# Designs tried in a protein design run: peptides against a protein of PDB entry 3OAK. Part 3

Target 1, 145 residues: chain A of PDB entry 3OAK
Amino acid sequence: DDLEQYLDEKILRLKDEMNIAAQLDIDTLNKRIETGDTSLIAMQKVKLLPKVVSVLSKANLADTILDNNLLQSVRIWLEPLPDGSLPSFEIQKSLFAALNDLPVKTEHLKESGLGRVVIFYTKSKRVEAQLARLAEKLIAEWTRP

## One batch from the design tools (peptide; aimed at target 1 D83 S124 R126)

Design b1_p24_2 (made by RFdiffusion4)
Pose (drawn by RFdiffusion4):
Structure b1_p24_2 (pose): chain A 145 residues (1-145), chain P 24 residues (1-24)
Amino acid sequence: as target 1 above (145 residues)
Amino acid sequence: SEMEEKEAEERERREEFDADPDYD
């Protein structure tokens, strides 16, 4: 019905917006490298983050989020950038907190590649200790026999 | 004002990262 299509469209629009924002930040950081212009900063993901947090925090949107592979876009947002730098602390913390609340299943991890990027957060030296503990906790919730 | 603060934090973070990009 219309309501279900409306919710799918809401999540699909957010997925595309998140992907555009991640790609624009990557272009900015490549541009920053090719040209050593130190004033260049990547802020598109940061600008969109409140909208992403608002959607991820709604329990009644969990099915729509999971069914439409929005977690693929979350994984893209957590991936290290071309120079090896991580996204801002605020993005990392907001996304991990939201993942703690979502009923993520193996199929979602398989389609999103989210598990691979969370393992990276348990190994990275640039990740704050409290977020590493959250990543480890999530890996544990997902590697249950 | 909030976005300006976030941009200042990001500039600072980038300076710290560029000081040692081989840290990790």

Design b1_p24_2_s4 (made by RFdiffusion4, then SolubleMPNN; from b1_p24_2, 11 letters changed)
Fold by OpenDDE base, seed 3:
Order: structure tokens, then sequence, then C-alpha cells
Structure b1_p24_2_s4 (fold): chain B 145 residues (1-145), chain A 24 residues (1-24)
């Protein structure tokens, strides 16, 4: 199916963009640590966030998103950074909100590693209480019989 | 059921993570 292939390619491109953004931010922060240059700011994920949220919010893309394991890139964006910090409040909140509307199945959680990361957010003392509750809600939905 | 089995598997994976909170 031409449409399916077209959508797959779009999602895969976004996935690549997300992965690149994450790596660039990691590189920036590593350089910041190495050089002590505090003017270096990781902002690639933040710049791309609106596009990510837009895609994740489209119901007609749900199957394409899940089939192409875009959730792996979502997981990557949620992982702690080299300096031990977490992604910005906005990134966390936006992604948790978007995930809440996706028909995520156990297999997707396993393939992406997203389940492990989200449970981390329910337990970590570094996470804001509001976001921890959102993470808890996701876990509750994903472990629902 | 198949759903129940999937739920159990997910719970096990999450529990394993909780035992070792280190990221890969």
Amino acid sequence: as target 1 above (145 residues)
Amino acid sequence: SAMEEKEKELKKELEEFLKDPNFD
C-alpha cells in the first residue's frame, strides 16, 4: 500500500530526527561538562517537541507510530541526561500526555523499553510530583487486565 | 487470557527494572 509506505517513511524520518536531537543534546551536555562552558545549552529536543507532539496526537497515525517503534525514540527522550538531570518539565508533561491517548500494548512497551523508563518516573525522587502521577496513570493503564 | 499473560509479562519486566534502576 502506497499510503502505508508513505506514512511509514514519515514516521521513520521523525524517529531519526528524534534520535539525532537526543544525541546532539547529549553531545552538547558532555561538551559542557568537559569544557565548563555553561553557555552550551541542549535545546534540540525542545525545538523538535512541537512536531513530536503533533504526530503523537494524530489518531490516524497510531498504527504507524506503534508499528515503526517510534516509542523507542520517546523512551530515549525520557532517559536521564549525562549530567544526571531529566529532560525538561515540558518534554515530560507533553510526552506523558501524548502517550495517554495512544493504544499502547505490552509488545510495544517491550520493543521500545518505554515501560521501564516510565516506571522509573513513578519512583524517582528527581521527578516532580505532578509528572510522577502522570507516569503512574500510564503504568496503571498499561498493566490493566 | 492472552491479555492477562501480557499483563503478567509486563509486570515482571517492570519489577526487574525496579530491582536494578540503572539504565543501560
Scores: peptide ipSAE 0.026, ipTM 0.613, DockQ to the pose 0.021
OpenDDE base, seeds 1, 2, 4, 5: peptide ipSAE 0.025, 0.024, 0.026, 0.025; ipTM 0.584, 0.568, 0.584, 0.583

Design b1_p24_5_s2 (made by RFdiffusion4, then SolubleMPNN; its pose is not in this set)
Fold by OpenDDE base, seed 3:
Structure b1_p24_5_s2 (fold): chain B 145 residues (1-145), chain A 24 residues (1-24)
Amino acid sequence: as target 1 above (145 residues)
Amino acid sequence: SELKEAQERGKQAAEELKKLLKEK
């Protein structure tokens, strides 16, 4: 119906925006390396983060979020950058918190790859301890029988 | 090492992202 279509389009637009933001940040970092212009700072994901968190926190959007594989873009935002650096602490914290309230199922983990990246965070020595623990909590919840 | 793993993940994610954007 109209509402379902509206919600799908809304989530898909956000997904596109997230992907574009991620690419722009990569482009910025690459340009920074190429030009040596240290004033270039990757800020696109951070700018979009409040909108992402807002959407992820809405219970009425949970099904639409999961059905449209928005978690793929969430996962991409959590992925390291090509130089091995990690997304900002704020992005990590906000996304992990949001994920904690979503009814994520095995199917969603598989189609998004989210499980693998979160496991990466549980093992990282660079991730803040509190976020590593939260990552562990998520993995435990997702793998419980 | 963790850094190498991170770099590999980052590289793969970048390629994945590139493909996703091209498909739109």
Scores: peptide ipSAE 0.775, ipTM 0.966, DockQ to the pose 0.907
OpenDDE base, seeds 1, 2, 4, 5: peptide ipSAE 0.774, 0.774, 0.775, 0.775; ipTM 0.965, 0.965, 0.966, 0.966

Design b1_p24_5_s3 (made by RFdiffusion4, then SolubleMPNN; its pose is not in this set)
Fold by OpenDDE base, seed 3:
Structure b1_p24_5_s3 (fold): chain B 145 residues (1-145), chain A 24 residues (1-24)
Amino acid sequence: as target 1 above (145 residues)
Amino acid sequence: SELKEAQERGKEAAERLKKELEEK
């Protein structure tokens, strides 16, 4: 119906916006390295984060989020950058918190690749301990029999 | 090393993303 279509389009637009933001941040960092212009700061994901959190936190959007593989974009945002750096602490914290409340199933993990990146966070010594523990909790829940 | 792993993962992810956006 009209509402379902609207919600699907909303999520797909957000997914696209998230992916573009991620690419723009990568471009910014690459340009910073190439030019030495230290005034260049990758802020596109941070700017979009409130909108992402708002959407992810809405229970009525859970099915739409999962059905449209928004978790792929969440995974993309969690990926390390080409220089090995991680997204900001706030992005990590917000996304992990949101993931903790979503009814993520095995099929969603497979189609998004989210499981692998979260495992990465469980092993990283650069990740804050509290978030590493949360990552471990998520993995345990997602892999339970 | 951990950093090397992160760099490799990041580079691969960036390439996938770039291709995805170019295809749209």
Scores: peptide ipSAE 0.727, ipTM 0.957, DockQ to the pose 0.935
OpenDDE base, seeds 1, 2, 4, 5: peptide ipSAE 0.722, 0.721, 0.724, 0.724; ipTM 0.956, 0.956, 0.957, 0.957

Design b1_p24_8_s1 (made by RFdiffusion4, then SolubleMPNN; its pose is not in this set)
Fold by OpenDDE base, seed 5:
Structure b1_p24_8_s1 (fold): chain B 145 residues (1-145), chain A 24 residues (1-24)
Amino acid sequence: as target 1 above (145 residues)
Amino acid sequence: MTPEEYEKWKEEAEKLVEEAEKKA
């Protein structure tokens, strides 16, 4: 199916772009720590966020998103940064909102590692209360039959 | 996820919290 292949390739390209953005930000922050150069700012994920949100919000892409394990890249974007800080509030909020509308199953949580990270957001004291509540809601939903 | 899976991932998440705190 040509359309299916097209959609798969689209999602896989985004997945790659997300992974690259995450790594570039990590590299920037590591260099900032090593050199003390406070002018170094990690902006790659923020720049790509609108595209990510746009794709995740499309109901017709849900199966393609889940089948290609895009949630692995979502997990990567949510992980703590080298200095122990969390991704921007906007990234957290946007991704949690998007996850709430996806038919995520246990198999997807296993493949992506997302389950552990979302639970992390229910435990970390560095997470804003409103986002911790969103994380808790997701965990509750994913635990239901 | 099952309760067993939750408990497993919870332990891993708590370790992640600890590691993040050490980096601060």
Scores: peptide ipSAE 0.586, ipTM 0.935, DockQ to the pose 0.767
OpenDDE base, seeds 1, 2, 3, 4: peptide ipSAE 0.433, 0.434, 0.504, 0.428; ipTM 0.897, 0.895, 0.916, 0.894

Design b1_p24_8_s2 (made by RFdiffusion4, then SolubleMPNN; its pose is not in this set)
Fold by OpenDDE base, seed 3:
Structure b1_p24_8_s2 (fold): chain B 145 residues (1-145), chain A 24 residues (1-24)
Amino acid sequence: as target 1 above (145 residues)
Amino acid sequence: MTKEEYEKWLKEAEELLEKAEKLY
């Protein structure tokens, strides 16, 4: 119906915005590495984060989020950056909190690639303990029979 | 998920970890 179409378009627009933000940050950091210009700061994801959190927290959008594979963009935001660093603590914290409240199924993990990234967070020595524990919790829940 | 699927994720996660460590 009209509402479903509207919500699909809304989520797909956000997905596109997230992907663009991620690529712009990658481009910024690659340029920083190439030029040595330390004034180049990747901040596009941080700027968009409040909007992402707002959408992910809405129960009425859960089906639309999952059906349109918004989790692929969440996965992209969580991946290591070109300089080897992880996304900001705030991004990690916010996204993991949001994931904890979504009715994520195995099919969503597969089509988004999120499964391998969350496992990465259980293994990385650069992740804060509280977030590593949350990543472990998610993996445990997703691997339950 | 199947055991095979989980093992695939583990492998991919380890590859990601290896790549991340090499960038430092």
Scores: peptide ipSAE 0.356, ipTM 0.857, DockQ to the pose 0.754
OpenDDE base, seeds 1, 2, 4, 5: peptide ipSAE 0.216, 0.180, 0.340, 0.337; ipTM 0.727, 0.715, 0.853, 0.851

Design b1_p24_8_s3 (made by RFdiffusion4, then SolubleMPNN; its pose is not in this set)
Fold by OpenDDE base, seed 1:
Structure b1_p24_8_s3 (fold): chain B 145 residues (1-145), chain A 24 residues (1-24)
Amino acid sequence: as target 1 above (145 residues)
Amino acid sequence: MTKEEYEEWLKEAEELLKKAEELA
């Protein structure tokens, strides 16, 4: 199916872009720590976020997103940064909102590693209360049969 | 999600939390 192939390629390209953005931000922050240059700001994920949100919000892409394990890249974006900080509030809020509308199943959580990361967000003292509650909501929903 | 799966992820999440706290 031509459409299926097109959608797969689209998602896989985005997955790659997300992974690259995450690594570039990690590199930037590691360099910031190493050099003390506070002018170094990690902005790659934030710059790509609108595109990510746009894709994640499209109902016609849900199956393609889940089948191609795009959630692995979402997990990567949510992981703590080298300095121990979390991704920007905007990234957290946008991704959790998107996750709430996806038909995520246990198998997707396992293959992506997203399960443990979302649980992390229910426990971290650095997470804003509203996002911690949203993380808790997701966990509660995913534990349902 | 089974109880066993949750407990496994919980353990991994706690390890991640510990690591993050040590870095910050």
Scores: peptide ipSAE 0.346, ipTM 0.865, DockQ to the pose 0.778
OpenDDE base, seeds 2, 3, 4, 5: peptide ipSAE 0.329, 0.329, 0.325, 0.325; ipTM 0.857, 0.858, 0.858, 0.855

Design b1_p24_8_s4 (made by RFdiffusion4, then SolubleMPNN; its pose is not in this set)
Fold by OpenDDE base, seed 4:
Structure b1_p24_8_s4 (fold): chain B 145 residues (1-145), chain A 24 residues (1-24)
Amino acid sequence: as target 1 above (145 residues)
Amino acid sequence: MSKEEFEKWKKEAEKLLEEAEKKF
């Protein structure tokens, strides 16, 4: 219906925005590496984060989020960056928190690749302990029989 | 998620980790 279509379009637009933000940050960091210009800061994801969190927190959007594979963009945001760094602490924390409240199923994890990335966060020594614990919690929930 | 699926994901995640660590 009209509402469903509206919500789909809304989520798909956000998905695009997230992907663009990720790519812009990647480009920035690559340029930083190439030029050595340390003034180049990747800020696009951080700027968009509040909107992402807002959307992810809406219970009425859960189905739309999952059906449109927004989690793929969440996964992209969580992946290691070109310089080997991880996304900001705030991004990690906010996304893990938001994911905890979503009715994520195995199929969504497969479609998005999010499961692999979250497992990565449980293993990485570069991840803050508190965030690793959040990742572990997610894995525990998702692997529940 | 089955144990088998988890183990598969675990291996893939380890690969990802190794690749990421090479950049660090």
Scores: peptide ipSAE 0.094, ipTM 0.667, DockQ to the pose 0.803
OpenDDE base, seeds 1, 2, 3, 5: peptide ipSAE 0.028, 0.031, 0.033, 0.058; ipTM 0.575, 0.601, 0.637, 0.665

## One batch from the design tools (peptide; aimed at target 1 I119)

Design b1_p25_2 (made by RFdiffusion4)
Pose (drawn by RFdiffusion4):
Structure b1_p25_2 (pose): chain A 145 residues (1-145), chain P 25 residues (1-25)
Amino acid sequence: as target 1 above (145 residues)
Amino acid sequence: SEEHEELIEELEEYSEELEKELEEE
């Protein structure tokens, strides 16, 4: 019905907006490298983050989020950038806190590649200790026999 | 399930690759 299509469209629009924001930040960081212009900063993901957090935090949107592979975009947002730098602390914390609340299943991890990037957060030296503990806790919730 | 066991294995292999990269650095 219309309501279900409306919710799918809401999540699909957010997925595309998140992908555009990640790609624009990547372009900015490549541009920052090719040209050593130190004033260049990547802020599109940070600008869109409140909208992403608002959607991820609604329990009545969990099915729509999971069914439409929005977690693929979340994984893109957590991936290290071309120079090896991580996204801002606010992005990392906000995304991990939202993942703690979502009923993520193996199929969602498989389609999104989210598990691979969360493992990276248990190994990275640039990740704050509290976020590493959250990442380890999530790996544990997902590697249950 | 089989799919779940494959996913755990893939994550364990990937974690080992990251540990080897850190040791080489």

Design b1_p25_2_s3 (made by RFdiffusion4, then SolubleMPNN; from b1_p25_2, 7 letters changed)
Fold by OpenDDE base, seed 3:
Structure b1_p25_2_s3 (fold): chain B 145 residues (1-145), chain A 25 residues (1-25)
Amino acid sequence: as target 1 above (145 residues)
Amino acid sequence: SKEHEELIKELEEFGEELDREREEE
């Protein structure tokens, strides 16, 4: 119906915005590596984060989020950056918190690749202990028999 | 389910591989 279509379009627009933000940050960091200009800072994801968190927190958007594979964009945001660094602490914390409230199923993990990345956060020694625990909680929930 | 068990296995394998790849950078 009209509402469903509206919500689909809303989520797909956000998905596009997230992907663009991620790519722009990657481009910035690649240029930083290439030029050595340490003044180049990747900020596009951070700027968009409040909107992402707002959308992910809306219960009425859960089905639309999952059906349109927005979790793929969430996965992209969580992946290590070209310089080997991780996304900001705030991005990690906010996304892990938001994921905890979504009814994520096996099919969503597979189609998004999100599970692989979250497992990385449980194993990597570069991740803050607090965030590693949040990742572990998600994995425990998703892998529950 | 079998699918769920296979997912768990996949997550473990790919998670470890991802970590190794990042450590080599």
Scores: peptide ipSAE 0.131, ipTM 0.703, DockQ to the pose 0.549
OpenDDE base, seeds 1, 2, 4, 5: peptide ipSAE 0.090, 0.036, 0.115, 0.034; ipTM 0.667, 0.589, 0.701, 0.597; seed 2 fails the geometry check

Design b1_p25_3_s2 (made by RFdiffusion4, then SolubleMPNN; its pose is not in this set)
Fold by OpenDDE base, seed 3:
Structure b1_p25_3_s2 (fold): chain B 145 residues (1-145), chain A 25 residues (1-25)
Amino acid sequence: as target 1 above (145 residues)
Amino acid sequence: FDEELFEEWVKEAEELLEEAEKKYE
């Protein structure tokens, strides 16, 4: 219906915006590596984060989020960057909090590639302890029989 | 749960970690 179509389009637009923001940050950091210009700062994801958090926090969007594989964009935002650094603490914190409230199933983890990345966060020594513990909690929940 | 799938994710995560650490240092 009209509402379902509206919600699908809303999520797909956000997904596109997230992917663009991620790519712009990747491009910025690749250029930083290439040129050595340390003044180049990747900020596109951080700028878009409030909108992402707003959408992910709405219970009525959960099905639309999962059905449109928005978690793929969440995964991309969580991946390590070209210079080996991790996304900002605020991005990590916000996204893991949102994931904790979503009814994520194995199929969503598989189609998004999120499983691999969350496990990464349980192993990295550069992740804040509180977020590493949350990542472990999520993996435990998702891998239940 | 698919244990084989999980083991694959773990392997991929470890590869991702190795790559990230190599780039960071």
Scores: peptide ipSAE 0.699, ipTM 0.951, DockQ to the pose 0.865
OpenDDE base, seeds 1, 2, 4, 5: peptide ipSAE 0.692, 0.694, 0.698, 0.698; ipTM 0.950, 0.950, 0.951, 0.951

Design b1_p25_3_s3 (made by RFdiffusion4, then SolubleMPNN; its pose is not in this set)
Fold by OpenDDE base, seed 4:
Structure b1_p25_3_s3 (fold): chain B 145 residues (1-145), chain A 25 residues (1-25)
Amino acid sequence: as target 1 above (145 residues)
Amino acid sequence: FDEEFWKEMEKEAEELLEKAEKLYE
């Protein structure tokens, strides 16, 4: 119906924006690595984060979020960066918090690749303890019989 | 619970971790 279509389009637009932001940041960091220009700062994801959080926090969008595989973009945002560093603490915190409130199922993990990345966060020594615990909580929930 | 899936994810996560750590050094 009209509402479903509207919501789908909304989420798909955000998904696209997130992917673009991620790629721009990757490009920036790659250029920084290549040129040594330390003035190059990846900020696209951070700039878009408030919008992402706003959408992910809406319970009425949960199904739309999951059905349109927005988690793929969430996964992308959580992946290690070209220099091996992790996304900003705020990005991690916001996304993990949002994930905690979503009814994520195995099928969503498969199509998004999110499972691998979250497991990564349970293992990395560079992840803040509070976020590692949150990642562990997610894994526990997702692997529940 | 899909054990095979999560076993695979665990393996892939380890690979991702190794890659990230190498890049970070």
Scores: peptide ipSAE 0.671, ipTM 0.947, DockQ to the pose 0.866
OpenDDE base, seeds 1, 2, 3, 5: peptide ipSAE 0.664, 0.666, 0.668, 0.665; ipTM 0.946, 0.947, 0.947, 0.946

Design b1_p25_3_s4 (made by RFdiffusion4, then SolubleMPNN; its pose is not in this set)
Fold by OpenDDE base, seed 4:
Structure b1_p25_3_s4 (fold): chain B 145 residues (1-145), chain A 25 residues (1-25)
Amino acid sequence: as target 1 above (145 residues)
Amino acid sequence: FDEEFFAEMEREAEKLLEEAEKKYE
């Protein structure tokens, strides 16, 4: 299936791009911590976010997204940063919104590690209330019998 | 649902939280 292959490749490319963006931001922030150079700003995820949102919002890509474990990259983007801070509010908001519309199953949580991170967002005192509620909603949905 | 798995996730989430909070201090 040519279409299926195309979609798989599309998602896998995005997955790679997301992982690279995350690592670049981590590197930037680590260097900022080490050097004290406040001019070092992690912007790679933010720059890529529109593309990520665009893909995640497409219902016809849901299966491809889940099958290719794009949620692993979503998890990576949501993980606490080197200094313990959280990704930008916009990243959190966008990703949680997108996750809400995906038919995520336990198997996807297992292979991506996303569940742990989302639960983290239900517990962290540094998460905005509205996003904590979204995280809680996701957990509730994922834990349904 | 897989209760054991989610319990594990809860435990791991707590670890993640602890680590993040420690770094943030």
Scores: peptide ipSAE 0.696, ipTM 0.953, DockQ to the pose 0.869
OpenDDE base, seeds 1, 2, 3, 5: peptide ipSAE 0.690, 0.692, 0.694, 0.692; ipTM 0.952, 0.953, 0.953, 0.953

Design b1_p25_4_s1 (made by RFdiffusion4, then SolubleMPNN; its pose is not in this set)
Fold by OpenDDE base, seed 3:
Structure b1_p25_4_s1 (fold): chain B 145 residues (1-145), chain A 25 residues (1-25)
Amino acid sequence: as target 1 above (145 residues)
Amino acid sequence: SELEKLKEEAEKLLKEAEEEWEKLL
């Protein structure tokens, strides 16, 4: 129906915005590495984070989120950056919290590549303990029969 | 360089994570 179509388009637009934000941050950091200009700060994901969190927290959008593979963009946002660093703690915390409340299924994990990245967060020495534990919890839940 | 080492570490862990994830599915 009209509402369903509207919601699909809304999520797809957000997905695009997230992907653009991620790429802009990557470009910024790559330029920082190449030029040595330490004034270059990646801020696009942080700026968009409130909108992302708002959408991910809405139960009535869960199906639309999962059906349109928004989790792929979530995965992209969680991936290590060109300099080997991780996205900000706030991004990590917010996204993992949102993931914890979504009815994520194996098919969504395969489609998005999110599983690999979450496992990364269980392994990295640079991840806060609380988030590493949450990552472990998610993996356990997602791999249960 | 230190930067290169950090990047290599991240890439290594991602590769390991990929292998582990594939085993879990």
Scores: peptide ipSAE 0.617, ipTM 0.933, DockQ to the pose 0.863
OpenDDE base, seeds 1, 2, 4, 5: peptide ipSAE 0.612, 0.615, 0.616, 0.615; ipTM 0.932, 0.933, 0.933, 0.933

Design b1_p25_4_s2 (made by RFdiffusion4, then SolubleMPNN; its pose is not in this set)
Fold by OpenDDE base, seed 3:
Structure b1_p25_4_s2 (fold): chain B 145 residues (1-145), chain A 25 residues (1-25)
Amino acid sequence: as target 1 above (145 residues)
Amino acid sequence: SELEKLKEEAERLLKEAEEEWEELL
């Protein structure tokens, strides 16, 4: 119906915005590496984060989020950056919290690539302990029969 | 370089994570 279509379009727009933000931050950091200009700071994802969190927290959007593979963009946001650094703690914390409340299925993890990245967060020693534990919890829940 | 080491570490861990994820599927 009209509402469903509206919600699909809304999520797809957000997905695009997230992907653009991620790419802009990657471009910024690549330029930083190339030029050595340490004043270049990647801020696009952080700027968009409140909107992302707002959408991910809405129960009525859960199906739309999962059906449109928004988790692919979540995965992209969580990936290590070109300089080997991780996204900001705030991004990590917010996204993992949101993931904890979504009815994520194995098929969503496969099509988004999110499973691999969350496992990464269980392995990296640069991840805050609280988030590493949450990542472990999510993996355990997602892989239960 | 230090940057290269960090990047290599991340890449290694991502590869390991991929292998572990595939085993869980």
Scores: peptide ipSAE 0.651, ipTM 0.939, DockQ to the pose 0.867
OpenDDE base, seeds 1, 2, 4, 5: peptide ipSAE 0.647, 0.649, 0.649, 0.650; ipTM 0.938, 0.938, 0.939, 0.939; seed 1 fails the geometry check

Design b1_p25_4_s3 (made by RFdiffusion4, then SolubleMPNN; its pose is not in this set)
Fold by OpenDDE base, seed 4:
Structure b1_p25_4_s3 (fold): chain B 145 residues (1-145), chain A 25 residues (1-25)
Amino acid sequence: as target 1 above (145 residues)
Amino acid sequence: SELEEQKKEAEELLEEAKKEWEELL
């Protein structure tokens, strides 16, 4: 129906915006590495984060989010950056909080590749302990028989 | 360098995470 189509389009647009933001930040950081110009700051994801959080937090969008594989873009946002650093703590915290409230199933994890990245967050020494614990909780819930 | 080491560490951990995820499924 019209509402369903509207919601699908909304999520797909956000997905595209997230992917673009991630790539722009990657490009910025790669240039920073190449030139040594420390004034180059990747902020595209941070700028878009409020919109992402707003969408992810809406229960009425959960099915649309999962059906359109928005979690793939969430995964991309959580992946290590070109220099091996992690996205900002705020991005990590916000996304993990959102994931904790979504009815994520194993099929969504397979489609998005999010599972391996969340496991990464259970292992990395650069991840805050509170988020590592949350990552462990999520993995346990998602892989429950 | 520190940068290269950081990048290498992330790549190695991602690979380990990938393997562990596959084992959990």
Scores: peptide ipSAE 0.665, ipTM 0.946, DockQ to the pose 0.857
OpenDDE base, seeds 1, 2, 3, 5: peptide ipSAE 0.661, 0.661, 0.662, 0.662; ipTM 0.946, 0.946, 0.946, 0.946

Design b1_p25_6_s1 (made by RFdiffusion4, then SolubleMPNN; its pose is not in this set)
Fold by OpenDDE base, seed 5:
Structure b1_p25_6_s1 (fold): chain B 145 residues (1-145), chain A 25 residues (1-25)
Amino acid sequence: as target 1 above (145 residues)
Amino acid sequence: SELKEEAEELLKEAEKEWKEWLEKE
């Protein structure tokens, strides 16, 4: 219906915005590496984060989020950056918290690639201990019968 | 850099574990 269509479009727009933000940050960091200009700071994801969190936290959007593979964009935001560093702690914390409340299924993990990345967070020594534990919790929940 | 190499290696390991999980599913 009209509402469902509206919600689909809303999520797809956000997905696009997230992907653009991620790419812009990657471009910024690559340029920083290339030029040595330390004044170049990747801020696009951080700027968009409140909107992302707002959407992910809405229970009525869960189906729309999952059906439109917004988790792919979440995965992209969690991936290591070009220099091997991780996204900001705030991004990690917010996204993992949001994931904890979503009814994620195996099919969603497959189509988004999120499973691999969350496993990465269970292994990386650059991840804060509490977030690593949360990542482990999520993997355990997702792999349960 | 060392960070980049470490991240790439860990991602490869994570991919391996993920695929193993999928086989069990």
Scores: peptide ipSAE 0.650, ipTM 0.940, DockQ to the pose 0.877
OpenDDE base, seeds 1, 2, 3, 4: peptide ipSAE 0.646, 0.643, 0.648, 0.642; ipTM 0.940, 0.939, 0.940, 0.939

